# Peptides against a protein of PDB entry 3ZN8, part 2

Target 1, 125 residues: chain A of PDB entry 3ZN8
Amino acid sequence: LEEYDKIQKKMEDVMEGKGKLTLRDVYAQIIALRKMGPLSKVLQHIPGLGIMLPTPSEDQLKIGEEKIRRWLAALNSMTYKELENPNIIDKSRMRRIAEGSGLEVEEVRELLEWYNNMNRLLKMV

## One batch from the design tools (peptide; made by RFdiffusion4, then SolubleMPNN)

Design b2_p27_6_s3
Fold by OpenDDE base, seed 2:
Structure b2_p27_6_s3 (fold): chain B 125 residues (1-125), chain A 27 residues (1-27)
Amino acid sequence: as target 1 above (125 residues)
Amino acid sequence: LRKELEKLRKELEERVKKLEELKKLLE
């Protein structure tokens, strides 16, 4: 709970323009969510969301979990400076991160693109 | 959007608290 509340407060601060979302924040959020168990089970217990969110098939949940696990491997292969400032990650850094995590360079690029899109959305809200 | 996300967050936090209380009762 306490770690989750800290992450949520930081997400609010970023949405309010009081902070910057980093990949360290993304990492902490993923770890906190994993400690809470399958988000799908938590979301299914919220009245009204179960009708609007198609319950991902068990296979889609496994694919999503594997993708998150791969992204965690990439995040674990990043330096603290890269986690705090993802915009410094050039092609050479992406290759090093991919090799260190057992991922394709394209998967590391996808993670960075997802981060950039999320950071844009949070600034727009 | 922000107000709806804040509402969803509060609902999620309340649900997590209830699940942790249930977990402690089952230990």
Scores: peptide ipSAE 0.021, ipTM 0.403, DockQ to the pose 0.088; fails the geometry check
Fold by OpenDDE base, seed 4:
Structure b2_p27_6_s3 (fold): chain B 125 residues (1-125), chain A 27 residues (1-27)
Amino acid sequence: as target 1 above (125 residues)
Amino acid sequence: LRKELEKLRKELEERVKKLEELKKLLE
């Protein structure tokens, strides 16, 4: 609960323009969500998600969990500076992260694109 | 002598560039 409340407060601070969402924040969220149990239980505790998301099929949950696992491998292969400032990640950094995590460069690019989209969305709210 | 020294210099410069790139990636 306490880790979750810190994450929510950080999201609120970012929405209010009082902070920047980083990949370190994303990593902390993924870890906190995984500690809370299966993604299905976590989605039930997020206000608004339980109403707007069709209950994903068990197969969609498994696909999402595998994608999160791959993204965690990428995040674990990033430096502290990259986690704090994902905008410094160039093609050479992406390649190193991919090689270090056993992922395709495209999967690392997808994570960064997702982060950039999420960070844009939070600034628009 | 001069040609061998120039070859060694080029090999060292290439190794230094690779190490600097690696350093930049670890920063």
Scores: peptide ipSAE 0.017, ipTM 0.337, DockQ to the pose 0.008
Fold by OpenDDE base, seed 3:
Structure b2_p27_6_s3 (fold): chain B 125 residues (1-125), chain A 27 residues (1-27)
Amino acid sequence: as target 1 above (125 residues)
Amino acid sequence: LRKELEKLRKELEERVKKLEELKKLLE
Protein backbone atom coordinates (compact mmCIF):
# COMPACT_ATOMS: atom_id res chain seq x y z
CA LEU B 1 0.00 0.00 0.00
CA GLU B 2 2.71 2.57 0.94
CA GLU B 3 4.66 1.93 -2.31
CA TYR B 4 1.44 2.33 -4.34
CA ASP B 5 0.57 5.67 -2.66
CA LYS B 6 4.09 7.02 -3.44
CA ILE B 7 3.62 6.03 -7.11
CA GLN B 8 0.18 7.70 -7.31
CA LYS B 9 1.57 10.90 -5.75
CA LYS B 10 4.41 10.90 -8.30
CA MET B 11 1.90 10.50 -11.16
CA GLU B 12 -0.09 13.46 -9.77
CA ASP B 13 3.14 15.54 -9.55
CA VAL B 14 3.92 14.68 -13.23
CA MET B 15 0.37 15.64 -14.34
CA GLU B 16 0.75 18.96 -12.45
CA GLY B 17 4.09 19.59 -14.28
CA LYS B 18 6.09 19.28 -10.98
CA GLY B 19 7.91 16.14 -12.15
CA LYS B 20 9.00 13.95 -15.09
CA LEU B 21 7.83 10.39 -15.70
CA THR B 22 10.87 8.11 -16.22
CA LEU B 23 11.28 4.41 -17.03
CA ARG B 24 12.46 4.02 -13.41
CA ASP B 25 8.97 5.15 -12.37
CA VAL B 26 7.44 2.63 -14.81
CA TYR B 27 9.65 -0.10 -13.29
CA ALA B 28 8.63 0.86 -9.73
CA GLN B 29 4.94 0.77 -10.78
CA ILE B 30 5.19 -2.69 -12.38
CA ILE B 31 6.95 -4.06 -9.25
CA ALA B 32 4.35 -2.50 -6.91
CA LEU B 33 1.48 -3.90 -9.02
CA ARG B 34 3.05 -7.40 -9.00
CA LYS B 35 3.25 -7.23 -5.17
CA MET B 36 -0.51 -6.43 -5.00
CA GLY B 37 -1.35 -9.91 -6.41
CA PRO B 38 -2.60 -11.48 -9.67
CA LEU B 39 -2.90 -9.17 -12.71
CA SER B 40 -6.72 -9.66 -12.63
CA LYS B 41 -6.94 -7.95 -9.20
CA VAL B 42 -4.52 -5.17 -10.26
CA LEU B 43 -6.51 -4.33 -13.43
CA GLN B 44 -9.64 -3.69 -11.31
CA HIS B 45 -7.76 -0.85 -9.52
CA ILE B 46 -6.17 0.80 -12.61
CA PRO B 47 -8.67 2.01 -15.24
CA GLY B 48 -6.86 3.07 -18.45
CA LEU B 49 -3.35 1.50 -18.45
CA GLY B 50 -4.00 1.18 -22.25
CA ILE B 51 -2.21 -2.22 -22.32
CA MET B 52 -5.41 -4.27 -21.77
CA LEU B 53 -9.15 -3.98 -22.42
CA PRO B 54 -11.41 -3.66 -19.30
CA THR B 55 -12.62 -7.31 -19.70
CA PRO B 56 -9.75 -9.47 -21.00
CA SER B 57 -10.20 -13.24 -21.25
CA GLU B 58 -8.01 -15.46 -19.01
CA ASP B 59 -5.78 -16.14 -22.08
CA GLN B 60 -5.43 -12.37 -22.77
CA LEU B 61 -4.45 -11.87 -19.08
CA LYS B 62 -1.70 -14.52 -19.45
CA ILE B 63 -0.43 -12.88 -22.69
CA GLY B 64 -0.36 -9.48 -20.95
CA GLU B 65 1.47 -10.89 -17.91
CA GLU B 66 4.12 -12.42 -20.21
CA LYS B 67 4.47 -9.05 -22.07
CA ILE B 68 4.98 -7.26 -18.71
CA ARG B 69 7.60 -9.89 -17.74
CA ARG B 70 9.47 -9.21 -21.04
CA TRP B 71 9.32 -5.44 -20.43
CA LEU B 72 10.77 -6.00 -16.92
CA ALA B 73 13.67 -7.93 -18.51
CA ALA B 74 14.29 -4.96 -20.87
CA LEU B 75 14.12 -2.45 -17.97
CA ASN B 76 16.58 -4.59 -15.93
CA SER B 77 19.00 -4.45 -18.92
CA MET B 78 18.94 -0.60 -19.01
CA THR B 79 21.50 1.66 -17.31
CA TYR B 80 20.42 4.13 -14.61
CA LYS B 81 20.99 7.01 -17.11
CA GLU B 82 18.73 5.29 -19.68
CA LEU B 83 16.00 4.68 -17.06
CA GLU B 84 16.11 8.37 -15.98
CA ASN B 85 16.47 9.77 -19.53
CA PRO B 86 14.95 7.30 -22.07
CA ASN B 87 15.48 9.85 -24.89
CA ILE B 88 19.23 8.93 -24.95
CA ILE B 89 18.35 5.38 -26.11
CA ASP B 90 19.55 5.23 -29.72
CA LYS B 91 19.62 2.21 -32.09
CA SER B 92 22.91 0.94 -30.56
CA ARG B 93 21.53 1.13 -27.00
CA MET B 94 18.26 -0.54 -28.11
CA ARG B 95 20.22 -3.44 -29.65
CA ARG B 96 22.31 -3.87 -26.46
CA ILE B 97 19.16 -3.84 -24.30
CA ALA B 98 17.47 -6.40 -26.60
CA GLU B 99 20.53 -8.72 -26.54
CA GLY B 100 20.88 -8.38 -22.74
CA SER B 101 17.17 -9.14 -22.13
CA GLY B 102 16.75 -11.92 -24.75
CA LEU B 103 14.18 -9.77 -26.66
CA GLU B 104 13.79 -8.63 -30.25
CA VAL B 105 14.75 -4.97 -30.95
CA GLU B 106 11.10 -4.45 -31.98
CA GLU B 107 9.90 -5.39 -28.44
CA VAL B 108 12.29 -2.81 -26.91
CA ARG B 109 11.03 -0.24 -29.46
CA GLU B 110 7.42 -1.04 -28.46
CA LEU B 111 8.24 -0.41 -24.76
CA LEU B 112 9.87 2.96 -25.65
CA GLU B 113 6.93 3.92 -27.88
CA TRP B 114 4.50 3.06 -25.05
CA TYR B 115 6.57 5.23 -22.65
CA ASN B 116 6.67 8.14 -25.14
CA ASN B 117 2.89 7.94 -25.70
CA MET B 118 2.21 7.81 -21.93
CA ASN B 119 4.54 10.79 -21.32
CA ARG B 120 2.77 12.79 -24.09
CA LEU B 121 -0.68 11.99 -22.62
CA LEU B 122 0.40 13.04 -19.09
CA LYS B 123 1.73 16.39 -20.44
CA MET B 124 -1.62 17.09 -22.18
CA VAL B 125 -3.61 16.78 -18.90
CA LEU A 1 57.65 -11.62 -36.13
CA ARG A 2 57.22 -7.80 -36.70
CA LYS A 3 54.06 -8.24 -38.88
CA GLU A 4 52.49 -10.65 -36.34
CA LEU A 5 53.23 -8.25 -33.45
CA GLU A 6 51.63 -5.39 -35.42
CA LYS A 7 48.53 -7.57 -36.09
CA LEU A 8 48.27 -8.43 -32.36
CA ARG A 9 48.69 -4.72 -31.50
CA LYS A 10 45.89 -3.72 -33.92
CA GLU A 11 43.57 -6.47 -32.56
CA LEU A 12 44.32 -5.32 -28.99
CA GLU A 13 43.66 -1.64 -29.91
CA GLU A 14 40.31 -2.65 -31.51
CA ARG A 15 39.37 -4.68 -28.38
CA VAL A 16 40.32 -1.75 -26.10
CA LYS A 17 38.21 0.64 -28.26
CA LYS A 18 35.21 -1.76 -28.07
CA LEU A 19 35.63 -2.07 -24.27
CA GLU A 20 35.84 1.75 -23.91
CA GLU A 21 32.70 2.16 -26.05
CA LEU A 22 30.96 -0.49 -23.90
CA LYS A 23 32.15 1.31 -20.73
CA LYS A 24 30.80 4.66 -22.07
CA LEU A 25 27.49 2.90 -22.86
CA LEU A 26 27.37 1.43 -19.29
CA GLU A 27 28.17 4.83 -17.68
Scores: peptide ipSAE 0.016, ipTM 0.330, DockQ to the pose 0.008
Fold by OpenDDE base, seed 1:
Structure b2_p27_6_s3 (fold): chain B 125 residues (1-125), chain A 27 residues (1-27)
Amino acid sequence: as target 1 above (125 residues)
Amino acid sequence: LRKELEKLRKELEERVKKLEELKKLLE
């Protein structure tokens, strides 16, 4: 709970322009979500929300979990400077991260694209 | 001998360059 509250406060600070979203912040969020267990269990306990959200199939949950595991491997293969400043990640850095994580360069690119999209969305709010 | 030593030297120089590039990427 305390780690989650710190992450929420960091997201609020980023939305207010008081901070920058980094891949370190993304890493912390993924770890916090994994510690809280399946979000499906948390969402099922919210009255009225459990009826409107299609329960992801067990197969969709497994696919999502595997994608998160791959992204964690990529994040664990990044330097502190890359985690704090993802915009420095060039083609050579992407290749090193992919090789170090056992991923395709395309999967590392997808993670960075997702981060860039998320950071753009947070600046529009 | 001399040609083999020059080959080993070139292989070592190339390996050092790769390690320096990796070092710059790890910084």
Scores: peptide ipSAE 0.017, ipTM 0.351, DockQ to the pose 0.007

## One batch from the design tools (peptide; made by RFdiffusion4, then SolubleMPNN)

Design b2_p30_2_s3
Fold by OpenDDE base, seed 3:
Structure b2_p30_2_s3 (fold): chain B 125 residues (1-125), chain A 30 residues (1-30)
Amino acid sequence: as target 1 above (125 residues)
Amino acid sequence: VVLGLGLEGLLKLLEELEKKKKEEEEKKKK
């Protein structure tokens, strides 16, 4: 609960232009979500999500949980500088992160693309 | 709210990946 509240506060600061969402914040978010239990339980606790998204199938939830684990492995393979400033991650860094995490380079690229999209959305709110 | 948006983005990405995997499996069966 305390970690979740810290993440919410950080997200509020970003929306107010008082901060920037980093991959360190994403890492903290993943850890907090995993402490809440299975992805199905996490989805039930997010207000408005059930209105905007259809309830995922059990298979989609399993795929989602595995993808979160893979992204966590990528984040654990990043340097502090990369976590704080993801924009420095070039092709060489992506390959190193992929090799260190046992992922494809494409999966690391997908994580960075997701991060960039989230950071853009937070700046528009 | 913000965590919900992040999770929604993740779910959309997963749906796209699942579609791509199904398309690749269909191509391998032909």
Scores: peptide ipSAE 0.206, ipTM 0.614, DockQ to the pose 0.067
Fold by OpenDDE base, seed 1:
Structure b2_p30_2_s3 (fold): chain B 125 residues (1-125), chain A 30 residues (1-30)
Amino acid sequence: as target 1 above (125 residues)
Amino acid sequence: VVLGLGLEGLLKLLEELEKKKKEEEEKKKK
């Protein structure tokens, strides 16, 4: 619970313009989600998701869990400087991260794209 | 709330990736 409160506070600071969402924050969020158990259980505890999103199939949940694991591998292969300032991640850094994590460069790009989209959405709220 | 938004974003991304994979598989069959 205390870890969740810290994550929520950080997100509030981002929404208030007092800070920015970083990949370190993303890492913390993913770890927190994983502590809640499988994605199926996580989804059941988030009010409103069942109304706004079609219920994912069991196969989609498994794919999601695997994708999260792959993203964690990418995040673990990043430097602190990259985690704090993802905008410095160029093609060379993406390649290094991919090689270090056993991922395709495209998967690292997808993570960064998702991060950028999330950070934009949080600034609009 | 934010964890939910993050998960929503992830699910949307996964859906897009699945669509792209299906489209690529269909293109390779032709």
Scores: peptide ipSAE 0.271, ipTM 0.691, DockQ to the pose 0.065; fails the geometry check
Fold by OpenDDE base, seed 5:
Structure b2_p30_2_s3 (fold): chain B 125 residues (1-125), chain A 30 residues (1-30)
Amino acid sequence: as target 1 above (125 residues)
Amino acid sequence: VVLGLGLEGLLKLLEELEKKKKEEEEKKKK
């Protein structure tokens, strides 16, 4: 919990002035990170992160890469309207997205919950 | 930098949510 809150606070500080976060922005971010290479290499290029967070184990990195893949599948199954305004995603849309991405509905819900939490935090900045 | 922090935050949140889900499932089995 405490480590997560520290990461979120640091993200908030850096996100000051960027305006409204959308899932389109999240998609663009994940794609940009993947172009930089494996998550391990991306994390090595972030100054100070290794001081605040323990270095992920190989297993944690594998789990992280799989989660990134799964979330990209979900995002690729969303319409432009849903990416720009995720608040319109109801139970029917969540089920469609889950089926289209090969995910559980709960995983799509987790993505939306994360997005909502991020937006709440960003609005407080 | 920002993108990496966001992704790390995402992964940490997912890990926490998965932990909570397991705890709830254990409570339902009792």
Scores: peptide ipSAE 0.227, ipTM 0.645, DockQ to the pose 0.041
Fold by OpenDDE base, seed 4:
Structure b2_p30_2_s3 (fold): chain B 125 residues (1-125), chain A 30 residues (1-30)
Amino acid sequence: as target 1 above (125 residues)
Amino acid sequence: VVLGLGLEGLLKLLEELEKKKKEEEEKKKK
């Protein structure tokens, strides 16, 4: 609970323009979510999410959980500098991260694209 | 809220990937 509250506060600070969402913040969120249990249980604890999102199928939850696991492997293969400033991740760094995590370069690119989209969304809200 | 948005973004990405995969499979069957 305390770690979750710290993450929520950090996210609020980002939403207020007092900070930037980094991949380190994403990593911390993924770890906190995994400590809460299966993705299905996590979704039940997020107020309003059930109203904003259609209830995902069991298969979608499994795919989501596997994707989170793969992204966590990618994050574990990043340097501190890359986690704090993902914009420095070029093709060479993406390849190294992919090789170090046992992922395809495309999966690392997808993670970075998701991060960039989220960071844009957070700046608009 | 923000964790929910992050998760929403992840779910949307997954849905798009599944859609693309199905479209590619349909193209390979033609």
Scores: peptide ipSAE 0.205, ipTM 0.611, DockQ to the pose 0.065

